Peptides against a protein of PDB entry 2AZE. Designs and how they scored, part 190

Target 1, 148 residues: chain A of PDB entry 2AZE
Amino acid sequence: AQECQNLEVERQRRLERIKQKQSQLQELILQQIAFKNLVQRNRHAEQQASRPPPPNSVIHLPFIIVNTSKKTVIDCSISNDKFEYLFNFDNTFEIHDDIEVLKRMGMACGLESGSCSAEDLKMARSLVPKALEPYVTEMAQGTVGGVF
Target 2, 101 residues: chain B of PDB entry 2AZE
Amino acid sequence: GRLEGLTQDLRQLQESEQQLDHLMNICTTQLRLLSEDTDSQRLAYVTCQDLRSIADPAEQMVMVIKAPPETQLQAVDSSENFQISLKSKQGPIDVFLCPEE

## One batch from the design tools (peptide; made by RFdiffusion4, then SolubleMPNN)

Design b1_p26_8_s2 (from b1_p26_8, 9 letters changed)
Fold by OpenDDE base, seed 3:
Parts: structure tokens; sequence; C-alpha cells
Structure b1_p26_8_s2 (fold): chain B 148 residues (1-148), chain C 101 residues (1-101), chain A 26 residues (1-26)
């Protein structure tokens, strides 16, 4: 009885660990797809324009953004060396990292929400190594986690 | 029996985890290669138009923060106000607004 | 009362990852 109980505890521990790793893997895949897709888009755009965009017109990764209403009053204090910033907001705001921005731009092909068209899925698969393609397919179908 | 069943389950879970680890290694390897590729990093950018496109109509002001690694970001929610505090130890922080269209 | 959360911007693969969208609302 005690032996079985010990194994049950171990089983649960492993299941939870696997679940966490599945989540991590999915995020890593999305990051890879989004990044490669972004680079591909920009490369194509620069080729079409026959020149890169002006340096001050683009924001290179990494970055974060703050999103709020245009009516929101923001007070900002900055240290002399710009090492410290303090912002005060009088209304709701959101903070997003660059990965989230890329997802919302569609760079992850809608894979993050399971909203992939056939073309989106094809693109997503093309941006990962062959070994990851089956997992991408599972993500699109919402069937990840079959080990449970 | 129950013991045999549990033992078999654990073996199967071990195999599954090993497969996940392998896939994760493949993925992280790709990400590392991308981070080390100069051309990829040069092309790893968005525009203000991109940022504007992802903003909700109710939240159309987009502020960009370019901070060095290890910058500390503190979000404070009080009954009086909302605050964001940024503290860097590795260099200056750059903050700017995307122009409205 | 006051609630605060602190995050550290870590660049592992060229991204700054936060544990999801951070929203402060009234």
Amino acid sequence: as target 1 above (148 residues)
Amino acid sequence: as target 2 above (101 residues)
Amino acid sequence: STKSKTYTLVNKYGFYSLPGTITLSK
C-alpha cells in the first residue's frame, strides 16, 4: 500500500512536470515562428523597396510597450542619467512584451489561439524544423497533451 | 495489479518527457542560432504602424520602452494611482511614443 | 491599499518575456 502511494505521488509529480514542459515548448515554438516570420517579412519588404527603412522609423527587438487610452494622463519623471523612470497613470493601461506584440501582429500565424487557416498552418510548419512540425499541427488542432 | 500498472505508467511518462526534452532542445537551438545571426537581428524589428495595428481603439496610445537587460519593472496599483517604475543598472532607458495616424 | 509586482527584463533569445499581459485597471 505504501509503495503504491509513493508511486502515485511520483506519477503526479511527473504529470505536472510534463504539463509545464508542454506549455514551455509551445511558447518556444511560437517565439520561433513569430521571429522567423517577422524576419522574413522585413527581408521581403526591404527587397521590394530596394532599401532598408530609416533607422529611426523602426523598433528593434527586444522591447516592451505600454498601451493606454489616448485620453489617459501620464506623468513621467526621469533621472538625469535616464537610468530611472517613473510613470503615473490616471487610468487603465496594459504592458506587453515584444512576443505578445508579434503574436497580435499575426506573426505566429494564429497558432497561439488555434485560429489557423490552412495557409497559416502551412506557413507555421515551414518555419520550424521537421521534427517540430507534428507538434505544430497538434497545436493548431488543439490536441496537444495526449500524454494525459 | 495496481503496482504493475503504476510502474508501467511511470515508464511511459518518462518516455514522453524525454521526447519533450528533445523537442525543446531542438527549439532552443533554433532560437539561439537566430539570436546569434547578425542578419536576422538586423531584420528583427517592427514599425510604429505595426504597433498601432495591434492596439485597441480604446487604447490607442502606444509607448515604447527600450531598456537594457536586467532592467527592473515595477507595476504598482494603489487606490490613488497606477504607476510604472523602471530601474536600470546597465545603461539608459529610452522611451518614446508612436505617433498617431 | 497598494499592490505591486516587480519584473526583471531578461533577454534569453532576443526577447523580453513577461508572464503575460500586465493590466492595471480601476
Scores: peptide ipSAE 0.546, ipTM 0.924, DockQ to the pose 0.876
Fold by OpenDDE base, seed 4:
Formats: sequence, structure tokens, C-alpha cells
Structure b1_p26_8_s2 (fold): chain B 148 residues (1-148), chain C 101 residues (1-101), chain A 26 residues (1-26)
Amino acid sequence: as target 1 above (148 residues)
Amino acid sequence: as target 2 above (101 residues)
Amino acid sequence: STKSKTYTLVNKYGFYSLPGTITLSK
């Protein structure tokens, strides 16, 4: 019936919206975990060293990185006020944001790929509010959205 | 029947979405609090060693870009070369390399 | 031919977010 068809359309719309929100939530959770884990790591390291690192030895968030072969020729032009940069590369390069860097550092505990050990999962759970723990577990299992 | 089933599905989906919204609110609240915490922000850094761990300096160079918010990043792929264009409106951009080990 | 993608560095919670790794390769 037409009524059923209308409801099916609405159902599909809601499913898509939920899927989008799931993706957003997962990313937010990963950001939170990565950030807290980074802070925790650095706090511990500074405590062990009994001092903070030299100011010029660290890179504070936010940042992005560009990586390429050492053999890549890079030409750079900079405006006088340093408001504009233009880089020319003669070979392949990659751009990564800070979140990606943190993930590759393991700060998200491998949760981003659902590939985390029991210890990683324990760490991840400890870095989120209790209400988010079940969702973290689902992410680790790769079963997010299974009920839909 | 089919109508009843669909109606039930929609109710369940509504409940699920509400749960997601709630979780997102919790998460964004936490992130906001972290962004406002001075000590956390002080400790929110990586080292060149960290960057080397994900990009071997023996083979790769790592360039760090510190740009103000709202900076535009344009990646251009032409038949001749590859380009990155950075345009800031809020201040100067800082670019530097992490040294090899 | 020239292909261009433009992104804006938005600092929402202390991060800069890109849609993913940007790779330009020959």
C-alpha cells in the first residue's frame, strides 16, 4: 500500500541519518581517546623526566604534516607576511592531519580499525565516560550498527 | 502485518537515534572540556620522534605545518607537478622540518 | 589537466580535520 511505501521511504531516510551519526560519533570518540591518551602519555613522560620538554622540541596541536621521499624536490614560495605558501613537488606526497598522526601513533588504541588488543580496549574504555564504554566495545568488535 | 512491522521499525529507529544523539552530546561535552583545560592543552603535543615513528626519516622527510584556523589548503594535481597552496587569513604560517635521527 | 581540492583547516576541538589522507601521486 501507499502508506507502507511512505513508511519505507521514511525508514530508509532514518537509517541513512543514523549511519551518518554513527560515523560522526565514532570519530568523536576516537578524537577523545587519542587526545586523552596523548595527554596521559606526555604527562607521564614529563613526570619521569621531572621536567617538561624544551619548547622547541615539541609540536602542539593542531597541525598537519606533509611527508614525501627525501629525494623529492620541493620548491617553496612564501609571501612576505608568511600568510601564503606555495609548494611544488616533483613526486608523490601525502598530507595528514593531526588526528591521523595520533591514530598512527597508536593513540586511538587501534580502535579506529577495530584492531585492538585486550589491553588496548581496556585503555580505550578507561578514556571515555561510562556512557560511551558500550559503544567503544562495539567499535572494537566491529559491530556498530548491527541492530539496525 | 507489513504496516505494523514498519511502524515498529520506525519506533525502534527513533529510539536508536535518540541514543546516538545523547552519546554525541556526552562526547562533544568531553571534547569541549578538554579544549578548555589549560593543562591538557599544554600536554597536547607530539615530538619529532613521534613523527619519525610513522614516517621513517631515512626514507621520508616530514614537514610540519602550523597554520592558523580557517587556513585554506589547496591540493593541486596538474600534468606537470603537484602543488600545495596554503592561504591564511588570521596570521602567519609556520613550516619546519623534523631532523633525521 | 588540473585537478584541485580545497580544504579549510577548522579547529573544532583542538584538531585539524581533513576528510582523509591526501595523496598526490604520479
Scores: peptide ipSAE 0.556, ipTM 0.926, DockQ to the pose 0.888
Fold by OpenDDE base, seed 1:
Structure b1_p26_8_s2 (fold): chain B 148 residues (1-148), chain C 101 residues (1-101), chain A 26 residues (1-26)
Amino acid sequence: as target 1 above (148 residues)
Amino acid sequence: as target 2 above (101 residues)
Amino acid sequence: STKSKTYTLVNKYGFYSLPGTITLSK
């Protein structure tokens, strides 16, 4: 009885760990797809333009963004060495990381929200190693974890 | 019996976890290769136009923060105001606004 | 009262990953 109880605890621990790893894997896949898709887009654009964009016109990863209403009053104080910034906002604002930005740009092919068209899924599959394609398909179908 | 069933379940879960680990290793390997590829990193950028496309420039302003790794970001919500504090130990922080159209 | 959350920008695989969208609203 005690042994069975111990195994039940272990079973639950493993199930939770698997669940966590599934979430991590999904995020990693989205990162890979988004990154490769971004690079592919930019490579194509530069080829069409026959030149890279001006250096001061692009924002390289990594970055974060803050968005707020244009009406929001923002006060900023900066240290002399620019090592420290302090912003004060009088209204709602949001902070997004670069991954979220890429997702909203469609770089993850809508896979993150389950709104993946056939073409989106095709693109997503093409941007991952073959071994990851089945998992991408499961993500698109929302059936991840159904094998348990 | 119950013991045999649990033992079998644990073995199956172990196999499932091993499969996940394998897939994660493949994925992280790809990500590392991308992060180490000079051409990929050169092309890993967005434009202000991209940022404006996700935040209505007619209504929203977008501030970009380029900070060194390990920079600390503190968000403070008080009755007085909302605050963002950035503290870097590795170098200067660059903050700029995307221009309006 | 004052609520504060601190995040560290960790560069992993070229990304800065936050737990999610950070929203401060009235």
Scores: peptide ipSAE 0.550, ipTM 0.925, DockQ to the pose 0.892
Fold by OpenDDE base, seed 2:
Structure b1_p26_8_s2 (fold): chain B 148 residues (1-148), chain C 101 residues (1-101), chain A 26 residues (1-26)
Amino acid sequence: as target 1 above (148 residues)
Amino acid sequence: as target 2 above (101 residues)
Amino acid sequence: STKSKTYTLVNKYGFYSLPGTITLSK
C-alpha cells in the first residue's frame, strides 16, 4: 500500500541519517582522544624535562601541513601584509590537517583504523567519558554500523 | 501487520537517533571544554620531530601553515602546474618549513 | 583543463578540519 511505501522511504531516510551521525560521532571521539592524548604526552614530557619546550620549537593547533618531495620546486608569492599566499608546485604535493597528523602520530591509538592493541584500547577508553566507552569498544572491534 | 511493523521500526530508529544525539552532545561538550581550557591549549602542540616521524624529511619537505580562522584555501590542478592559494581576512598567515635533521 | 577546489579553515574545537587529505599529482 501507498502508506507502507511512504513509511519505507522514511525508514530508509532515517537509516541514512543515523549512519551519517555515526560517522560524525566517531570522528568527534577520535578528535577527543587524539587531543587529550597529545596533551597528556606533552604534559608528561614537560614534567620530565622540568621546563616547557622553546616557543619556536613547537607548532600549536590548529595548523595544516603541506608535504611534497624535497626536489619539488615551489614558487611562492606573498602579499605585503601576508594575508595572501600563492604557491606553485611543479610536482605532486599533499595537504593534511592537524587531525590527520595526530592520527598518524598514533594519538588516536589506532582507533581510526580499528587496529589498536589492548593497551591502545585501554588508553582510548580512559580518555573519554564513561558514556562513550562502549562506543569506543565498538569502534575498536569494527562493529559500529548497527542501530542501537 | 506490515504497517505496524514499519511504525515500530520508525519509533525504534527515532530512539536510536536520540541516543546518538545524546552521545554527540557529550562529545561536543568535552571538546568545547578542552578548547576553553588554557592549560590544555598550551599543551596542544606538535614538534617538527613529530612531523618528521610521519614524513621523512630526508625525502619529503614539510611546510607548516598557521592561518587564522576562515582563511580560504584553494587548490588548483592544471595541466601546467599545481597551486595553493591562501587568503585570510582575519590576520597574517605564517608559513614555515620544518628543518631537516 | 583546470580544476579548483576551495576550502575554508574553520576552527572548531581547536582543529582545522579538511574533508580529507588533498593530493595533487601528475
Scores: peptide ipSAE 0.552, ipTM 0.925, DockQ to the pose 0.891

Design b1_p26_8_s3 (from b1_p26_8, 9 letters changed)
Fold by OpenDDE base, seed 2:
Order: C-alpha cells, then structure tokens, then sequence
Structure b1_p26_8_s3 (fold): chain B 148 residues (1-148), chain C 101 residues (1-101), chain A 26 residues (1-26)
C-alpha cells in the first residue's frame, strides 16, 4: 500500500540521518581523544623539563599546514596589513588541518583507522566520559554502523 | 502486519537517534569545556618536531598558517599553476616555515 | 580549465576543520 511505501521512504531517510550522526559522533570522539592526549603529553613533558617550552617553539591550536616538496617553488603575495595572502605553487602540495596532524601524530591512538593496540584502546577509553567508552570500543573494533 | 512492523521500526529508529543525540551532547559538552579551560588551551600545542615527524623537512617543506576564525581559504587548481588564497576578516594572518632538522 | 574550492576556517572547539586533506597535483 501507499502508506507502507511512505513509511519505507521515511525509514530510509532516518537510517541515513542516523548514519550521518554516527559519523559525526565518531569524529567528535576522535577530536576529544586527540586533544586530551595532546594536552596530557605536553603536561608531562613540561613537568619533566620543569619548564614550559619557549613561546616561539610551539604552535598552538588552531592551525593548518601546507606540505610540499622542498624543491617546490612558492611565490607569495601579502597585503600590507597581512589580511590577505596569495601563494602560487609550481608543483603538488597538500593542506592539512590540525586534527589531521594530531591523528598522524598518533594522538587519536589509532582509533581513526581501527588500528588500536590494547594499550591504545585503554588510553582512548581513559580519555572519554564513561558513557562514551562503549562507543570507543565499537570504533576500535570497526563494528560501528548499526542502530542502537 | 507490514504496517505495524514499519511503525515499530520507525519508533525504534527514533529511540536510536535520541541515544545518538545524547552521546553527541556529552561529547560536545566535553569539547566545550576543554575549549574554555585555560590550562588545556595553554597545553594545546605541537612542535616543529611533531610536524617533522609527519612530513620530513629533509624532503618536504612544512608551512604553518595561523589565521583568525572565519578566514577564507581558496584553493585553485589550474593547468598552469596551483594557488592558495587566504583572506581574513578579523585580523592578520601569520605564516611561517618549520626549519629543517 | 581552472577549478576553485573555497573553505572557511571555523574555530570550533579549538580546531580548524577542513573537509579533508586538500591535495593539488599535476
């Protein structure tokens, strides 16, 4: 019946929305873990060094990076007030945000790819509220995708 | 019947979505608290060494961009050149290179 | 031809989030 067809359409719509929210939640969890892990690392490092690093030696979030071969020729035009930049590259380059950098640093404990060791998973779980721990476990196992 | 089954499925999906929303609220709350915590923000940094571990400056150049929120980044791909345009509305943009090891 | 994509850097929870790694290659 038409009524059933309408409900099927709605069902599919809701399933897709849930899928999107699952993806969003996973990303949020990764952000939280990466951030807390980074902070923890730096706190420990500063304690060991008994002092904070020189101000100009660190890059605070947020930031983005551009990566290219050292042989790449980059031309840069900058406005007087530095409100505008224009870069021209003669070869391949990549742009990464800070979250991607943190992931590649291992700050997300490999959870982003489901490549967690037991210790990685333990760390990841310790960096989220208890309510999120089951979801972290599912992420590590790569079993996220169903409906609760 | 089919109608009853579909109706039940939709109710279950609604409950599942509500559970997701709850978890997301917990997560976003944590992130907001972290963003508001001065000590956490002070410690939220990477080093050039960290960046070198990702992209070795011996082979790759790493350029760091610190821009105010709402800065527009335009990437242009043409047969003749590749281009990045940055336009800030709130303040100056800071760009620097990580030195080679 | 020339292709252009524009992104807005939004500071959300202390991060700048791009939709993904942006790569331009010949």
Amino acid sequence: as target 1 above (148 residues)
Amino acid sequence: as target 2 above (101 residues)
Amino acid sequence: STKSKTYTLKNIYGFYSLPGTITLSK
Scores: peptide ipSAE 0.521, ipTM 0.922, DockQ to the pose 0.888
Fold by OpenDDE base, seed 5:
Structure b1_p26_8_s3 (fold): chain B 148 residues (1-148), chain C 101 residues (1-101), chain A 26 residues (1-26)
Amino acid sequence: as target 1 above (148 residues)
Amino acid sequence: as target 2 above (101 residues)
Amino acid sequence: STKSKTYTLKNIYGFYSLPGTITLSK
């Protein structure tokens, strides 16, 4: 009885570990797809324009953004060396990292929500190594919850 | 019996985790390669138009923060106001607004 | 009362990774 109990505890531990790794893998895949898709988009755009965009016109990764209403009053205090910033907001605001921005831009092909069109899924698959394609398919179907 | 069943389950889970680890290694390797590729990093950018596309351009203000790695971001919620504190130990922080459309 | 949450802008593979969208609302 004690042995079985120990094994069940171990089983649960392993299941949880696998679940965590699955979540991590999914996020990593989304990052890879989003990044590669962004790079492809920009490469194509620069080719069409036959020149890179002006340096001051683009925002390179990594970055974060703060989004709030234009009506929000923001007070800002900056240290002399610009090592410290303090912002005070009188209303709701949101902070997004670059990955989330890319997802919202559609760079992850909608895979993050598992609602990919056939074309989006095709794009997503094309942006990962062959070994990851089956997993991308499972993500699109929402069936990654299972254990291999 | 129950013991045999559990033992078999653990073996199967081990194999599953090994497969998962393999996929993760492939993925992380790809990401590392991308981070080290100069051309990819040069092309890894968005525009202010992109940023506004994920919000209401007419109603939203978008602030961009560029900070060194390991910068600390503290969000404080008080009864009086909301606060964001940024503290870098590795270099200056750059903050700018996307121009209004 | 005051509630505070601290995050670290970790640069992993060229990205900043936050646990998710940070929203402060009244």
Scores: peptide ipSAE 0.519, ipTM 0.921, DockQ to the pose 0.905
Fold by OpenDDE base, seed 1:
Structure b1_p26_8_s3 (fold): chain B 148 residues (1-148), chain C 101 residues (1-101), chain A 26 residues (1-26)
Amino acid sequence: as target 1 above (148 residues)
Amino acid sequence: as target 2 above (101 residues)
Amino acid sequence: STKSKTYTLKNIYGFYSLPGTITLSK
């Protein structure tokens, strides 16, 4: 019946929306874990050093990075007001955002790639509110969405 | 019948979505609080050593870009060269290289 | 031919988020 068809369309729409929200939630959780872990690391380091690092030695979020071979020739033009930059590369390069950098630093505890050891999982759980712990566990196990 | 089954499924999906929304609200609240916490933001940094750890400094150059929000980044791939264009409307852009070890 | 992609650096919760790693290679 037409009514059933309409409901099926709605069902598919909701399923897709849920899938999208699951992906978004996972990313948000990773961001939270990575951020808190970074802050925790730095706090501990500063406590051990009994002082903050030199201002010019650290890079505060947000940022992006570009990495390329040291052999890559880079030409750069900059506007007078530094509002505009133009870079020319003669070879392969990559651009990463700060979140990706934090993940590669291990700040997300390997949760993003399913490489979460027991210790990593313990750390990850400790960096989220209690309500999110079950979801973190599901992420580590790769069972997110299994309830559907 | 099928209608009743679909109706029930939709209700269950609604509950599932509501649960997700709740979890997302918790998560975004935490992130917002962190973004508004001065101490957290002060400690939200990486070092050049961190950056070198993810890109072999023996082989790779790492360039850092600090740009104001809403800066436009354009990546261009042409037969002649590869390009990155940065355009800011809110202030100057800062670009620097991480020192090699 | 020339291929171009434009991104906006949005500061959301202190991060700049890109859709993923951007790689330009020969």
Scores: peptide ipSAE 0.517, ipTM 0.922, DockQ to the pose 0.886
Fold by OpenDDE base, seed 3:
Structure b1_p26_8_s3 (fold): chain B 148 residues (1-148), chain C 101 residues (1-101), chain A 26 residues (1-26)
Amino acid sequence: as target 1 above (148 residues)
Amino acid sequence: as target 2 above (101 residues)
Amino acid sequence: STKSKTYTLKNIYGFYSLPGTITLSK
């Protein structure tokens, strides 16, 4: 019947929306964990050193990075006001945002790739509100969205 | 029947979505609080050593880009070369290299 | 032949979020 057909369309629509929200939530959780972990690390390090690092030795968020072989030839053109940059590369390069960098640093405790040890999982759980802990556990197990 | 089943499914999906929305609100709230916390922002940094630690051994050059919000980044792949174009409307862009270790 | 993608660096919660790692390779 037409009514059932309409509901099927709606069902599929909702399923897709839920899937998208699941992805968004996972990313938000990872961002939160990574950020808090980074801050915690640096706070501890500064306390141990009894001073902050030199201002020009650190890169504050937000940022992006470009990485390539040290042998890659890069030509750069910069406008006078530094509002515009043009880089030419003669070989492969990658661009990463700060979140990706933090993940690769292990700040997300390996949760993003399912490489989460028991200790990593404990850390991850400690960096989120209690309401999010079950979801973090599901992420670590790779069981998020299993009901759908 | 089929109609009853679909109706029940939709109700269940609605509940699931509401749960997700709630969790997302919790997350965004936490992130917003962190972004507004001066001490957290002061401590939100990495070092060049950190950046080099995540670099592929085959890709040892690490360039850092600090650009204002809303800066446009264009990546171009042509038969001749690869390009990155940055265009800011809100201020100057700062680019520097992490020293090799 | 030329292919290009344009991204806007939006500061959301102190991050610059890209869709993912951008790789250009031969």
Scores: peptide ipSAE 0.514, ipTM 0.921, DockQ to the pose 0.884

Design b1_p26_8_s4 (from b1_p26_8, 9 letters changed)
Fold by OpenDDE base, seed 4:
Structure b1_p26_8_s4 (fold): chain B 148 residues (1-148), chain C 101 residues (1-101), chain A 26 residues (1-26)
Amino acid sequence: as target 1 above (148 residues)
Amino acid sequence: as target 2 above (101 residues)
Amino acid sequence: STTTKTYTLVNRYGFYDLPGTITLSK
């Protein structure tokens, strides 16, 4: 019946919207975990050292990085006001945002790939509000969205 | 029947979406609080050692770019070369190299 | 041929948000 067809279309629309929101939520959770874990690590390190690191030895968020072979020739053009940069590379390069860097540092506890150890999962859960813990568990298991 | 089943499905999906919205609100609230916390922001940093851990400086050069928000980044792939273009409207862009150990 | 990908560095909650790792390779 036409009515059923209309509802099926609506069902599909809602499923897609939910999928999008799931992706957004997962990223937000990863950001929160990575951030808190980073802060916790640095706080502990500074406490152990009894001092903060030298100002020019750290890179505060936000940032991006570019990595390439040391053999890559890079030409850089900079405007006088430093508002514009142009880099030319003669070989492969990669650009990573800060979140990607944190993930690769393990700050997201491997949750981004669903490869958490029991200890990693425990850490991840401890870094989110209680209401988010079940979702963190689902992320670790790779079962997010399984009910749909 | 089929109609009743679909209707029930839609109700369940609505409930699920509401739950997601709620969780996202919780998460964004936490992130906002963190972004506004001075101590957290002070501690929100990485080191060159961290960057070396993910990009071996023996083989890789790591360049750090700190640009103001809303900076436009263009990656251009041509047959001859590769380019990165950065254009800021809110302030100067800072670029520096992480030294090798 | 030339391809251009444009991104905006949006600071959301202290992070920059790119779609993912950007790699340009020969």
Scores: peptide ipSAE 0.504, ipTM 0.922, DockQ to the pose 0.909
Fold by OpenDDE base, seed 1:
Structure b1_p26_8_s4 (fold): chain B 148 residues (1-148), chain C 101 residues (1-101), chain A 26 residues (1-26)
Amino acid sequence: as target 1 above (148 residues)
Amino acid sequence: as target 2 above (101 residues)
Amino acid sequence: STTTKTYTLVNRYGFYDLPGTITLSK
C-alpha cells in the first residue's frame, strides 16, 4: 500500500511538471511567432520604403515599457554611473516586457488568447516548424492540456 | 493490480514528457537560430508608433527601459507611493520617453 | 504596509521574460 501511495504522489508530480512544460512550450511558440512576424513586418516595410528607419525612431529588443497616465507625477533619481534608477509614481502604472508588447501589437496572431481568425491561424502555422503546427492548432482552439 | 496500473501510468507519462521535451527542443532551436541571425536581430524592433498603438497617447505616457541582462527590477507598493527600482551590475541603464505624436 | 516584488531581467532569445504584466494600483 505504501508503494502505491508513493507512486500516486510521483504520478501527480509528473502531471504537474508536464503541465508546466506545456505552458513553457506555449510561451516559446508565441515568442517564435511574434519574433518572426515582427521581423517579417519590418523587412517588408523597409523594402517598401527603400530604406531603414532612422536609428532614433526604433527600439530594438530587448526592452520593457512603463505606461501610466500622462497626469501621473514621476520623480526619478539616477546614480552618477546610471547603474541605478529609482522612480516614484503618485498613481497607478503598468510594466510590460517586450513579448507582451508584441502580443498586444498582434504579432502573435491572437494565438495567446485563442482569438485567431482563419488567416491569423494560417500565418501562425507558417511561422513554426511543421512539428509544432498541430500544437499551434490546439492553442488556437484553446484545447491544449491533454496528455500526449 | 493497482501497482501494475500505476507503474504503467508512470511509463505513459514518461513517454508523454519525452514527446513534450522534443517539441520544446525544436522550438528553442528555432529561437536560438533567430538570435544568431544578424539580419533578424537588426529587424527586431518596434517603433514609437507601435507603442502608441497599444497605449492611448492622449491618455498615457510610455517610458522605455533598456537595461543589461541580470538587472534587478523592484516594484514597490507602499501606502505613500509606488516605486520602481532598477539596479544593474553589468552596465548603464537607458531610459527614455516615447514622444507623443 | 509595503509590498515589494523583485524580478531579474533575463534575456532569453532576445526577449525579457517577466512573469506577466506588472501592475501597481491603489
Scores: peptide ipSAE 0.494, ipTM 0.920, DockQ to the pose 0.906
Fold by OpenDDE base, seed 3:
Structure b1_p26_8_s4 (fold): chain B 148 residues (1-148), chain C 101 residues (1-101), chain A 26 residues (1-26)
Amino acid sequence: as target 1 above (148 residues)
Amino acid sequence: as target 2 above (101 residues)
Amino acid sequence: STTTKTYTLVNRYGFYDLPGTITLSK
């Protein structure tokens, strides 16, 4: 009885750990797809233009962004060495990391929301190693973790 | 009985976790390779136009923050206002606005 | 009342990883 109870606790612990790892893997896959897709896009664009974009016109990873209404009043205090910033907002604002930006740009092919067209899914599969393709398919279908 | 069933379940879960670990290793390996590839890093950029595509510049302003790794970001929610505090120990922080279209 | 959330910008594989979109609203 006690032994069975102990094993049940262990079972639950393992299930939760697996769930966490599934989430982590999905995010890693999305990061890989988004990154490769971004690089591919830019490489193609530069080839078409026969030159890279002006240095001051691009934002290299990593970065974060803050977005808010144009009507939002922002007060900014900056240390002399620019090691410290303080922003005060009088209204709602959002902070996004670069990965989120790439997702919203469609670089993850809509896989993050399960809104993949057939072409999007094909692209997503092409941007990962063969071993990961089945998992990408499951993500697109929303069937990840169905075995658990 | 119940004990045998639980034991079998644990074995199956172990195999499943090992498969996940394997896939994660494959994925992280690819990401590491990309992060170490100079050409890929050179091409790892977005434009202000990209940012405008996800945030309508007619209604929203977009601020870009380029901070060194390990920079501390504090978001403070008070009844009077909202604050963002950035503190870097490794170098200067660069903040700029994306221009409107 | 005041609520403070603290994050560290960790560079993982060339990305900054936040636990999600941070939204502060009245």
Scores: peptide ipSAE 0.499, ipTM 0.920, DockQ to the pose 0.889
Fold by OpenDDE base, seed 5:
Structure b1_p26_8_s4 (fold): chain B 148 residues (1-148), chain C 101 residues (1-101), chain A 26 residues (1-26)
Amino acid sequence: as target 1 above (148 residues)
Amino acid sequence: as target 2 above (101 residues)
Amino acid sequence: STTTKTYTLVNRYGFYDLPGTITLSK
């Protein structure tokens, strides 16, 4: 019946919306974990050093990085006011945002790839509110995706 | 019947989405709090050593870009070369290289 | 031919948000 068909369409729409929100939540969780872990690391390091690092020795968020072979020829043009930059590369290059960098640093505890040791998972859980812990566990197990 | 089953499914999905929304609210709240915490923001940094651990400057050069929010980034493939264009309307862009060890 | 991909560096919660790693390769 037409009514059933309409409901099936609605069901599919809702499922897709939920899927999108699940993806968003996972990314938000990873951001939270990575950020808190980074802050915790740096706080501990500064405490051990008994001083903050030199200002020019650190890169504060937000940032992006561009990496390429050291053999890559790069031409750069900069506007007078530095509002515009133009880079030309003669070979392959990559652009990464700060979150990606943090993930690769292990700040997300390997949760992003489901490669969490028991200690990694423990750390990840400790960096989120209690209500999010079950979801973190599901992410680590790769069981996220179902409707709960 | 089929109609009853679908109706029940939709109700269940609604409940599931509500739970999901709740979790998202918790998460976004935490992130907002972190973004507003001065001490956390002060400690939100990486080092060149961190970047070297990801892309070894012995083989790779690492360029860092600090740009104002809403800066436009264009990646252009012109066959002959590749281009990155950065355009800011809110302030100057800072670009620097991570030194090799 | 020329292909252009445009992104906006949205600062959300202190992070830049790019749609994943951007790679240009010949």
Scores: peptide ipSAE 0.506, ipTM 0.922, DockQ to the pose 0.897

